# Peptides against a protein of PDB entry 5H65: the designs that were tried, part 43

Target 1, 294 residues: chain A of PDB entry 5H65
Amino acid sequence: QYLERTPLCAILKQKAPQQYRIRAKLRSYKPRRLFQSVKLHCPKCHLLQEVPHEGDLDIIFQDGATKTPDVKLQNTSLYDSKIWTTKNQKGRKVAVHFVKNNGILPLSNECLLLIEGGTLSEICKLSNKFNSVIPVRSGHEDLELLDLSAPFLIQGTIHHYGCKQCSSLRSIQNLNSLVDKTSWIPSSVAEALGIVPLQYVFVMTFTLDDGTGVLEAYLMDSDKFFQIPASEVLMDDDLQKSVDMIMDMFCPPGIKIDAYPWLECFIKSYNVTNGTDNQICYQIFDTTVAEDVI

## One batch from the design tools (peptide; aimed at target 1 E50 T205 L234 D244)

Design b2_p14_8_s3 (made by RFdiffusion4, then SolubleMPNN; from b2_p14_8, 8 letters changed)
Fold by OpenDDE base, seed 5:
Structure b2_p14_8_s3 (fold): chain B 294 residues (1-294), chain A 14 residues (1-14)
Amino acid sequence: as target 1 above (294 residues)
Amino acid sequence: MEFEYDPNAVDSYR
């Protein structure tokens, strides 16, 4: 898509909605902390949610561990079950269900684990040994997803979350509908279990200045702007450093704005009504930051 | 707390 570059002073005088190509300097941005800029977005209801903290997850899994696995739900055609008893004073029981593919246990790197009574730390360790882990609980007639406040699927360091508002959960046996029980694509798992998956997004506000005018632009992006997945950044120190370096490049501390590099991006204007007040807002879209900034 | 995984248990199913 071709758009002519438009100065900010001209954009500020025009009605919304419109799309623009701009060249501006990043005067400032918020939030300043990366962990505050990563959110979960529902593609259906469009609600933005905070990514749960480890402390929040610990509470959820601790509560789940108070329930004992139901013996009658073990060892089905879908999975083989094994129970371990911890060495702690309470003797916590942990049930692990190994999902089979056509009655055969797949390779460890292809196997899905269903876990009852596990802690966050234990679950994360298991996700490194096996392909995928789903925290579950014993329902009345079948295993069920433990809690949508926790990940419905953990693959390595990636936590997949579902929308509480939009999801209509189905029991674990619905995984039988999946023809391939080795790849465990998150979207396929979500569909089988009636989950609307949430999307990791970077959410930031940029103050842009091209010398003719100043405007604030909203950024909500999953992986295009930084060329870094929002879904992985919180669990990877190197990716975090990369994002920080990019932001420092465009908005270097201790340097005057005259020396800042130019940012080329696309923005769209839109109307926001707050009571009797009509305001025009701006959002960055279809933009990737360049390595060689002019 | 640490999960005491028994790898032999998994192998018995394969």
Scores: peptide ipSAE 0.029, ipTM 0.671, DockQ to the pose 0.016
OpenDDE base, seeds 1, 2, 3, 4: peptide ipSAE 0.027, 0.025, 0.025, 0.026; ipTM 0.672, 0.685, 0.682, 0.665; seed 4 fails the geometry check

Design b2_p14_8_s4 (made by RFdiffusion4, then SolubleMPNN; from b2_p14_8, 8 letters changed)
Fold by OpenDDE base, seed 3:
Structure b2_p14_8_s4 (fold): chain B 294 residues (1-294), chain A 14 residues (1-14)
Amino acid sequence: as target 1 above (294 residues)
Amino acid sequence: MDFEYDPNAVDSYR
């Protein structure tokens, strides 16, 4: 539907909900640090979560590494197992299970690894070589996902997370339901294991000013606004630089707002009720920033 | 801590 450009002063006087097309300058934005703007969003319960830091993952995997892999769960029809013993005093056991495709081991580059007892560093090393890795633990009768606080799937540098609230975890043998055990599509893996996958999103608050008024607009976007996936930005320096350049273009530091470029975007208003207080809020939607300055 | 593994382990089963 075609929307005419509406000045902010007019928008601020109208009731919600409504959709608007606007042209405004980005006076400021929060958070200023990119890593703080990347969150995990559940498409089902809509909970926003912080992306776990390496330190958080270290603790989880260290705890998992204290548990010895169960020999009874090794070498099933689904996977072949290999055990390594570390050279430390405690002789930590690490189990790597290589998932088979129809009873046949695929090539290394297309094989899913299930890892027990691995540290974050070790898991990352393996993911660099084999691409797809799932951290697991020995359950009573089957391997199980280690912890939803950690990635349920690591592919290259991308960590895939699941929602603790919405997921109903199933054992690893449920991967048998996957016909193709070579591509390891995250959504398919999640479905097989009863996981509701979380989505990486950019979460920012924009202060917009068109000279007639000022309003704050909420941005929650995965890959459209910057044309950069939120899922990849934390692990890619070039993508981080690109986002920074875009933000610097629209909101250049040390420059007066009069010199800022105009941003064209769509915003929607909505009502937020907190007790007896009703507030109208705004969210950016269906907007892609262009490289050209308007 | 270095983790010693065989990066070609899956292929070695063939």
Scores: peptide ipSAE 0.032, ipTM 0.678, DockQ to the pose 0.017
OpenDDE base, seeds 1, 2, 4, 5: peptide ipSAE 0.028, 0.024, 0.030, 0.032; ipTM 0.677, 0.682, 0.679, 0.674

## One batch from the design tools (peptide; aimed at target 1 K30 P31 M220 Q283)

Design b2_p15_3 (made by RFdiffusion4)
Pose (drawn by RFdiffusion4):
Structure b2_p15_3 (pose): chain A 289 residues (1-273, 279-294), chain P 15 residues (1-15)
Amino acid sequence: QYLERTPLCAILKQKAPQQYRIRAKLRSYKPRRLFQSVKLHCPKCHLLQEVPHEGDLDIIFQDGATKTPDVKLQNTSLYDSKIWTTKNQKGRKVAVHFVKNNGILPLSNECLLLIEGGTLSEICKLSNKFNSVIPVRSGHEDLELLDLSAPFLIQGTIHHYGCKQCSSLRSIQNLNSLVDKTSWIPSSVAEALGIVPLQYVFVMTFTLDDGTGVLEAYLMDSDKFFQIPASEVLMDDDLQKSVDMIMDMFCPPGIKIDAYPWLECFIKSYNVTQICYQIFDTTVAEDVI
Amino acid sequence: SITEEELKNLETYHS
């Protein structure tokens, strides 16, 4: 009834901060390599960070495999422990600690594992069969998180990361403070270990063109715009294909802008200290499947 | 790729 759209030339003449409903074509976008759009964002210190690569994580887990699990930290009231020996793996030993709920191991889909000396591949397989996995190492008096450079929790396809600057790391026995040992809410796990969780976000720069003007608008969201979770997309081939197709739909490579579909959205202007723009309250996924 | 300036702008705004 009252759906009207503001041309870009009118927006460029106005001061910030304001909000606009617009309709424009995606002339171009960054990043050209879409996997680089997935960033980690700390809600406490507002720093943006790269997600560690497989090679980075492999280095951490292989380095963890050189250390011997400490027998003194095995079989507590919090967890049962099991050590596996290996062959042709530089004498590696793998410790898996099964976390109990009131002195009883829960079902595998509710059971959290702590693992010393495991590879990324093994941890991912364990994450399918069990509730979740925390990479750990034998500290002086207790099990401790392996490294904040690696995920503090792997749950399903989500690798949860914590902020190195904002976190004050606590040892594993502090998991006793969790209300139960079956739900394993990632924020609750992070709080018990003194970790400030990072948030996954898609970060992209859109160049919008409606024929009256041109404008650069940022995309910064976890799951609204694509209806694809940023927290899952790097570990899910189908979600990656969906992002590829949506961006190929709005901005196909090689063909002209005349043939592109229109992008209906809101944008908000703001002062940085020059005026910048950002998409908000917008989804392409409700009308596109 | 996204420039450092673009990322810095987002950080400054959302801080």

Design b2_p15_3_s1 (made by RFdiffusion4, then SolubleMPNN; from b2_p15_3, 8 letters changed)
Fold by OpenDDE base, seed 2:
Structure b2_p15_3_s1 (fold): chain B 294 residues (1-294), chain A 15 residues (1-15)
Amino acid sequence: as target 1 above (294 residues)
Amino acid sequence: SLSQEELEALEKIYS
């Protein structure tokens, strides 16, 4: 739908909620560092979470590696199991379960691995060779997801996370409900395991100035604003550079705002109540920034 | 199905 361009000074006087089309300059933004702007968002409870760091994952997987795989849970109709004992590290036991499709092991590029006792490094290596990896542990009667603080699914360099609050975890055998055990669609895997998948999002606050007024607008976007998926940016240096270039273009350091390019975007106003205080806030929506040289 | 070479590759990772 068409929205008439509205100056910020007019917007600042109006009640919420409303939608606006604006043309403004990006005076400043926060956070300044890209890695700080990428968060995990739950589509159900809407909680924002930090993306776990490598160090966080190391701890989780190291802890998992201290647990011995239960031999009773190996080699089911769903998966074939192999056990390795590391030469070092006091003989750490690692179990790899190869998920079968109708009783047949698929090709590596279609195969889902369930991993017990693997380190982050090992899991990452495996995720580059096989379709997907799920870190698991031995439960009482079945394999179970290791920890929702770690990825529930790793595909290549993409780590898929689930919401601890909204998920009701089910055991690994629930993967049997998937008719297609070759593509391993993250949403399907999540559904089978009772996981509410989190979404990678860019979270930023923009200070916008059109010469008539200044307002702060919140950005929470997964892939539209930059036309770069938040899910991939942390693992791709080129994508990171692209985002940085875009931000530098709109908010170049060392020059006056008069020389900044104009940003056209949509914003919506909404009410926020903090106790007795009512505040109108603004959020950017349905906006894609141009990468063209202006 | 998973090839022997792929299994050997796994063994190398965990050996």
Scores: peptide ipSAE 0.057, ipTM 0.781, DockQ to the pose 0.012
OpenDDE base, seeds 1, 3, 4, 5: peptide ipSAE 0.043, 0.040, 0.041, 0.041; ipTM 0.734, 0.733, 0.736, 0.729

Design b2_p15_3_s2 (made by RFdiffusion4, then SolubleMPNN; from b2_p15_3, 8 letters changed)
Fold by OpenDDE base, seed 2:
Structure b2_p15_3_s2 (fold): chain B 294 residues (1-294), chain A 15 residues (1-15)
Amino acid sequence: as target 1 above (294 residues)
Amino acid sequence: SLSQEELDALEKIYS
């Protein structure tokens, strides 16, 4: 749809909800640190969560490694199992389950590993060699996802997380419902396991100024605004630099706002009620920053 | 099928 450009001063006095096209300068933004702006968002309950840090994952996997794999759950029609005993860690037991496709082990690039008792380092190594890795534990009757506080699926450097609130976890054997056991699409895996996958999003607050008024607008975007996936940015230095460059371009440090480039974007207003207090807030939507802003 | 080399790689990780 087409929207005429509206000055901020006009927007600021209008009722919500409405949609606007604006042209403004980015006076400031927060958070300033990129890693602080990347969150996990549930598409169902809309809760925002922090992306777990490496240290957090270390603890989870260390705890998982204290539990011994259940022998009765090894080598099913779904997977072949191999057990290792570590040499230098007091005999830590690690079980790796290789998921089969129609009873046949696929090649590594198509193979899903279920890992029981692995460390973060080991899991990361495996995720770079195999298609996917799922951290699991021995349940009563089947393997189960280890912990939704950890990734339910690791593909390369991408960690896929699930919503604890919205997920109703099912056991690993439910992967049998997947016809294609080679591509391991995250959404399909999540569906099979009863997981509501979280989405990586950039979460930022922009202070916009067009000379007629100043407005704070909320940005929650996964890949459109920067044309950079939030899911990949934390693991890619080049992408991080790109985002930083974009932000520096729109909001250069040590430069007067008069010299800032103009940002054209869409914003929507919405009402927020806290008790008896009603406030109009604004959110950026359907916006991609221009590569060349003059 | 998973190659022996791939299995050996796993051994290296856990040995």
Scores: peptide ipSAE 0.098, ipTM 0.793, DockQ to the pose 0.012
OpenDDE base, seeds 1, 3, 4, 5: peptide ipSAE 0.053, 0.043, 0.044, 0.049; ipTM 0.774, 0.754, 0.750, 0.767

Design b2_p15_3_s3 (made by RFdiffusion4, then SolubleMPNN; from b2_p15_3, 7 letters changed)
Fold by OpenDDE base, seed 2:
Structure b2_p15_3_s3 (fold): chain B 294 residues (1-294), chain A 15 residues (1-15)
Amino acid sequence: as target 1 above (294 residues)
Amino acid sequence: SLSEEELQALEKIYS
């Protein structure tokens, strides 16, 4: 739908909620560092979470590696199991379960691995060779997801996370419900395991100035604003550079705002109540920034 | 099915 351009000074006087089309300069933004702007968002409870750091994952997988795989859970109709004992590290036991499709092991590029006792490094290596990896542990009657604080699914360099609050985890055998055991669509895997998948999002606060007024607008966007997926940016240096370039273009350091390019975007106002205080806030929506040199 | 070479790759990772 078409929205007429509205000056910020007029917007600042109006009640919420409303939608606006604006033309403004990006005076400043926060956080300044890209890695700080990438969060995990639950589409159900809307909680924002930090993306776990490598160190966090190391701890989780190290802890998991202290557990011995249950031999009773190996080699089911769903998967074939192989066990390794590491030469070092006091003989750590690692179980790799190869998920079968109708009783047949698929090719590596179609194969889902269930990893029990693997380190982050090992899992990453495997995820680059096989279709997908799920870190698991031995439960009482079945394999179970290791920890929702770690990825429930790793595909290449993409780590898929689930919401601890909204998920009701089901055992690994529920993967049997998937008709297609070759593509391993993250949403399908999540559904089978009772996981509410989290979404990678860019979370930023923009200070916008059109010369008539100044307002702060919240940005929470997964892939539209930069035309770069938040899910991939942390693992791709080129994408990171691209985002940085875009931000530097709109908010160049060391020059006056008069020389800044104009940003056209949509914002919506909404009410936020903190106790007795009512505040109108603004959020950017349905906006894609141009990468062209202005 | 998974090839022997692919299994060997796993072996290299864990052995």
Scores: peptide ipSAE 0.069, ipTM 0.772, DockQ to the pose 0.012
OpenDDE base, seeds 1, 3, 4, 5: peptide ipSAE 0.038, 0.038, 0.040, 0.039; ipTM 0.755, 0.761, 0.763, 0.759

Design b2_p15_3_s4 (made by RFdiffusion4, then SolubleMPNN; from b2_p15_3, 7 letters changed)
Fold by OpenDDE base, seed 3:
Structure b2_p15_3_s4 (fold): chain B 294 residues (1-294), chain A 15 residues (1-15)
Amino acid sequence: as target 1 above (294 residues)
Amino acid sequence: SLSEEELQRLEKIYS
């Protein structure tokens, strides 16, 4: 971008909205814990949601496991079904529906599973063997997505979520509209099922100081700022370490700010009205941090 | 296609 560097003191005097290029030190940031900085964002209604915790998902799937798969919904042109009865005292029914491609069962690494009655642990195990897993339930006339509070699609360790507000769920048979039933692109699955997919985002507040002034800038970014996908960081220790290292580099603990490296970034100002209060806020945009920044 | 072995693995998961 063709923005000249502007000192923070000058920015703080100007009306919004405007875009700026700045060079500042990261005095502090919040939240400090990485897991707290990862959220789900709807690109349509712009709601921010917490990423469900394992305990939340356990409850959802336990509840789902109390329902009995409907026999009449098994073995359609779209999928082949198998039923298991657990050996425990309750003997829960588990149904796995193997989605076919043109009537043929694909390889496991290309196969989408629809699962009824599976636990989180079981689903996760399956997602590591098969291409994808969708938790479902038996509806009146078709299989349906189990719950938008849970992932609508699990691929490996990636949990894909949908927006409850913006989604208008369609039944599982709508997967027939997909030409490619081997790759299971999340956006395509979402579209077929009437789901507005949520985006994993890093949500943080940076306190920036360039020696002329101090301002807080909001960061909401999926993969550009750290060059690390927010969608993967929660399940990858190495990525977590990388983010921590980056933050420690720009905001090292135990030393004075004078020794901090300089951060170059773009920020935009915008007006926020909260009742009778009108204030100017700042957001970081189009910025990638580099390790060689000094 | 899915093998019988794969199905058996699934059965083991839910056993």
Scores: peptide ipSAE 0.080, ipTM 0.807, DockQ to the pose 0.012
OpenDDE base, seeds 1, 2, 4, 5: peptide ipSAE 0.042, 0.038, 0.031, 0.036; ipTM 0.770, 0.759, 0.712, 0.751; seed 1 fails the geometry check

Design b2_p15_4 (made by RFdiffusion4)
Pose (drawn by RFdiffusion4):
Structure b2_p15_4 (pose): chain A 289 residues (1-273, 279-294), chain P 15 residues (1-15)
Amino acid sequence: QYLERTPLCAILKQKAPQQYRIRAKLRSYKPRRLFQSVKLHCPKCHLLQEVPHEGDLDIIFQDGATKTPDVKLQNTSLYDSKIWTTKNQKGRKVAVHFVKNNGILPLSNECLLLIEGGTLSEICKLSNKFNSVIPVRSGHEDLELLDLSAPFLIQGTIHHYGCKQCSSLRSIQNLNSLVDKTSWIPSSVAEALGIVPLQYVFVMTFTLDDGTGVLEAYLMDSDKFFQIPASEVLMDDDLQKSVDMIMDMFCPPGIKIDAYPWLECFIKSYNVTQICYQIFDTTVAEDVI
Amino acid sequence: SLEQQELKKAAEELD
């Protein structure tokens, strides 16, 4: 009834901060390599970070495999422990600690594992069969998180990361403070270990064109715009294909802008200290499947 | 804001 759209030339003449409903074509976008759009964002210090690569994580887990699990830290009231020996793996030993709920191991889909000396591949397989996995190492007096460079919790396809700057790391026995040992809420796991969780976000720069003007608008969201979780997309081939198709739909390579579909959205202007723009309250996924 | 400044830096680093 009152759906009206503001041309871009009118927006460029106005001061910030304001909000606009617009319709424009996506002339171009960055990043050209779409996997680079997935960023980690700390809600406490507002710092943006790259997600560690497979090679980065392999280095951490292989380095963890050189250390011997400490027998003194095995079989507590918090967890049962099991050590596996290996062959042709530089004498590697893998420790898996099964976390108990009131002195009893829960079902595998509710059971959290702590693992010393495991590979990324093994941890990912364990994450399918069990509730979740925390990479750990034998500290002086207790098990401790392997490294904040690696995920503090792997749950399903989501690798949860913490902020190195904002976190004050606590040892594993502090998991006793969790209300139960079966839900394993990631924020609750992070709080018990003194970790400030990072948030996954899609970060992209759109160049919008409606024929009256041109404008750069940022995309920064976790799951609203694509209806695809940023927290899951780097570990899910189907979600990656969906992002590829949506961006190929709005901005196909090689063909002209005349043939592109329109992008209906809101944008908010703001002062940085120049005026910048950002998409908000917008989803392309509700009308596109 | 600081968040917006970090977002701008990250957007400028995009290829």

Design b2_p15_4_s1 (made by RFdiffusion4, then SolubleMPNN; from b2_p15_4, 7 letters changed)
Fold by OpenDDE base, seed 4:
Structure b2_p15_4_s1 (fold): chain B 294 residues (1-294), chain A 15 residues (1-15)
Amino acid sequence: as target 1 above (294 residues)
Amino acid sequence: SLELQSLEEAAKSLE
């Protein structure tokens, strides 16, 4: 809907909550590193989490690789299984389960693999070769998701994570509820397995200045602001460059703010209460940065 | 099946 432009000096004097349309310059922003601005957000409990680092995942999968696949759980109506012993010094057992669609194995680009005992490197290789990979472990009666600290689904370079707090994990056989066992939509997989998917979001703090006043506005956005998915940016150098270019455009280094382009955006104010102290904060919403900045 | 064999071989080769 339509909102008239309001100068920052006027906004700073008003009570929350309210919505505003503003035109301001981006004086500065935090964090400066793109990798630090990408977080995981739960849509239910609203917790923000760090995206796990490669080292974190290595530890999880190394631990998983110490477990021996249960022979009793191999070759069900849902999947065909193959196991082998690695040729490395550890000689660990690795099981790969190929999920079938109505009893038929799909093509590799449509196939879901359940991997048991794989390393991060092996899992990543498989996810690049095949459509989808789920790291699993042998449970009491069925295969189960390995660990919610790791991705529950890997598709190419995309890692899908679930919320530990909000998820109530179900066994792998619940994938039978999916009619189409070829597309493996992350949300459908999550639903079948009792997972609340986390959302990749850009989290930044903008310092905005329109010459009348200065305020800090919080940005939490998945794909609208930059028109770039937060879920893909960490694994795509070109997308990273694009975001960097956008930020450099609005906040160019080495020049005075007078030469900065104007940013038009919507912000909403809200109250934050810390004991007896009441603070008004601001959040950017429904905003897409224009690529054609004049 | 032939498809299973091919998938298994592909998976193993990625180790």
Scores: peptide ipSAE 0.047, ipTM 0.769, DockQ to the pose 0.012
OpenDDE base, seeds 1, 2, 3, 5: peptide ipSAE 0.043, 0.041, 0.040, 0.041; ipTM 0.776, 0.757, 0.755, 0.755

Design b2_p15_4_s2 (made by RFdiffusion4, then SolubleMPNN; from b2_p15_4, 6 letters changed)
Fold by OpenDDE base, seed 2:
Structure b2_p15_4_s2 (fold): chain B 294 residues (1-294), chain A 15 residues (1-15)
Amino acid sequence: as target 1 above (294 residues)
Amino acid sequence: SEEQQSLLKAAQSLE
């Protein structure tokens, strides 16, 4: 596990795959905008996709709100149902299903809500009151997840997404398989519903320079590099500022690279084939940001 | 139930 520090010039001459410990300066990085660096990653198929924007979700939930809840699916052993007719001119029907734990309704802060026909605004309001919310629709025989393009689970300000490619969705009654129907752990919910959860990740490209050479290293990290969860950063201004401060520290604008702090990290090389072209690429791994104070 | 009513009150934002 121990790796001796290797200069970049030596690394650039070696075949892949290999692992290295390096000490280098962050000459530059991309993307520059934080929101562009946060992606959703599937741990199974490794697809990277964009985090849906509010506008994207608005469309999905607006479409869902045009559908009428099926009365036949109300009030099962799993959940108690309430239907509202909105007071606006459209008169939408919104169904909320309160999931029971062994036939007993839990406290609001522990209760999972299943929502049919809610707008993004309404769902967000409910997620502030209830710890867990799942947007659903009426299927043929049971409630079903509304759309994997939208969160399958909203907990507070955290939106949990699933992989469309890898998920094999099951009906909502499969939540019965969960022994604990109060904590609503995202991974457990996902497993019950046949969802492969996507992971929030920081995706960046670092240009590293140690004075002997320059190489680009790919960063894909969920919470280790910055010690900040990618899943939370988009919804927390303070966390955003922290990331920005870290990046500014390592790559300060307006000064020469000679004054940059040294970054110590691990990188691994790997081969990438594009047609007949073989390229060696580098990825940062198992690294928490640290500077060498000399 | 009383518990149900409590939950419904919490969801009144939809009304």
Scores: peptide ipSAE 0.149, ipTM 0.838, DockQ to the pose 0.012
OpenDDE base, seeds 1, 3, 4, 5: peptide ipSAE 0.143, 0.144, 0.145, 0.140; ipTM 0.834, 0.836, 0.835, 0.834; seed 5 fails the geometry check

Design b2_p15_4_s3 (made by RFdiffusion4, then SolubleMPNN; from b2_p15_4, 8 letters changed)
Fold by OpenDDE base, seed 2:
Structure b2_p15_4_s3 (fold): chain B 294 residues (1-294), chain A 15 residues (1-15)
Amino acid sequence: as target 1 above (294 residues)
Amino acid sequence: SEEQRSLEEAARSLE
């Protein structure tokens, strides 16, 4: 749809909800640190969650590693299992389950590993080599996902998380419902296991100024605004630098706002009610920042 | 199977 450009001063006095096209300068933004701006968002309950830190995952996997794999759950029609004892961890038992496709083990790059008792370091190494890894534990009757506080699927350097609130976990054998057991699409895996996958999003607050008024706009975007996936940025130094460069371009430090480039974007207004207090807020939507601002 | 052994060895080598 087409929207005419509206000055901020006009927007600020209008009722919500409405959509606007604006041209403004980015006076400031929060948070300033990129890692603080990346969150996990549930598409169902819409809660925002912090991306777990390495230390958080270490604890989870350390705890998981204290539990011994159940022998009766090894070697099913779905997977072949190998268990061994680590040399330097006082006899820690680690089980790796290799998921089969129609009873046949696929190539390493297509094979899904279910790991039981692995450390974060071990899991990451395996994910880099085999691409797809699911941390699991022994349940009563089947293998189960280890913990939704940890990734339900690790592919390369990407950690896929699920929503604890919205997910109704199913046992690992439900992966049998997947016809293709080679590609391991995260959404398909999540669906099979009853997981509502979380989405990586950039969450930022922009202070916009077009000379007629000042407006704060909320940004929640996964990959459109920067044309950089939020899911990849934390693990890629080059992508981080790119985002930083973009933000520095629009909001250069030590420079007067008069010299800032103009940002064209779409914003929508919405009402927020806290008790008797009503506030109109604004959110950026359907916007991609220009790479070249002239 | 040979494939299994290969995968197992690959996995073990990473731990």
Scores: peptide ipSAE 0.194, ipTM 0.856, DockQ to the pose 0.012
OpenDDE base, seeds 1, 3, 4, 5: peptide ipSAE 0.182, 0.181, 0.179, 0.177; ipTM 0.851, 0.851, 0.851, 0.849

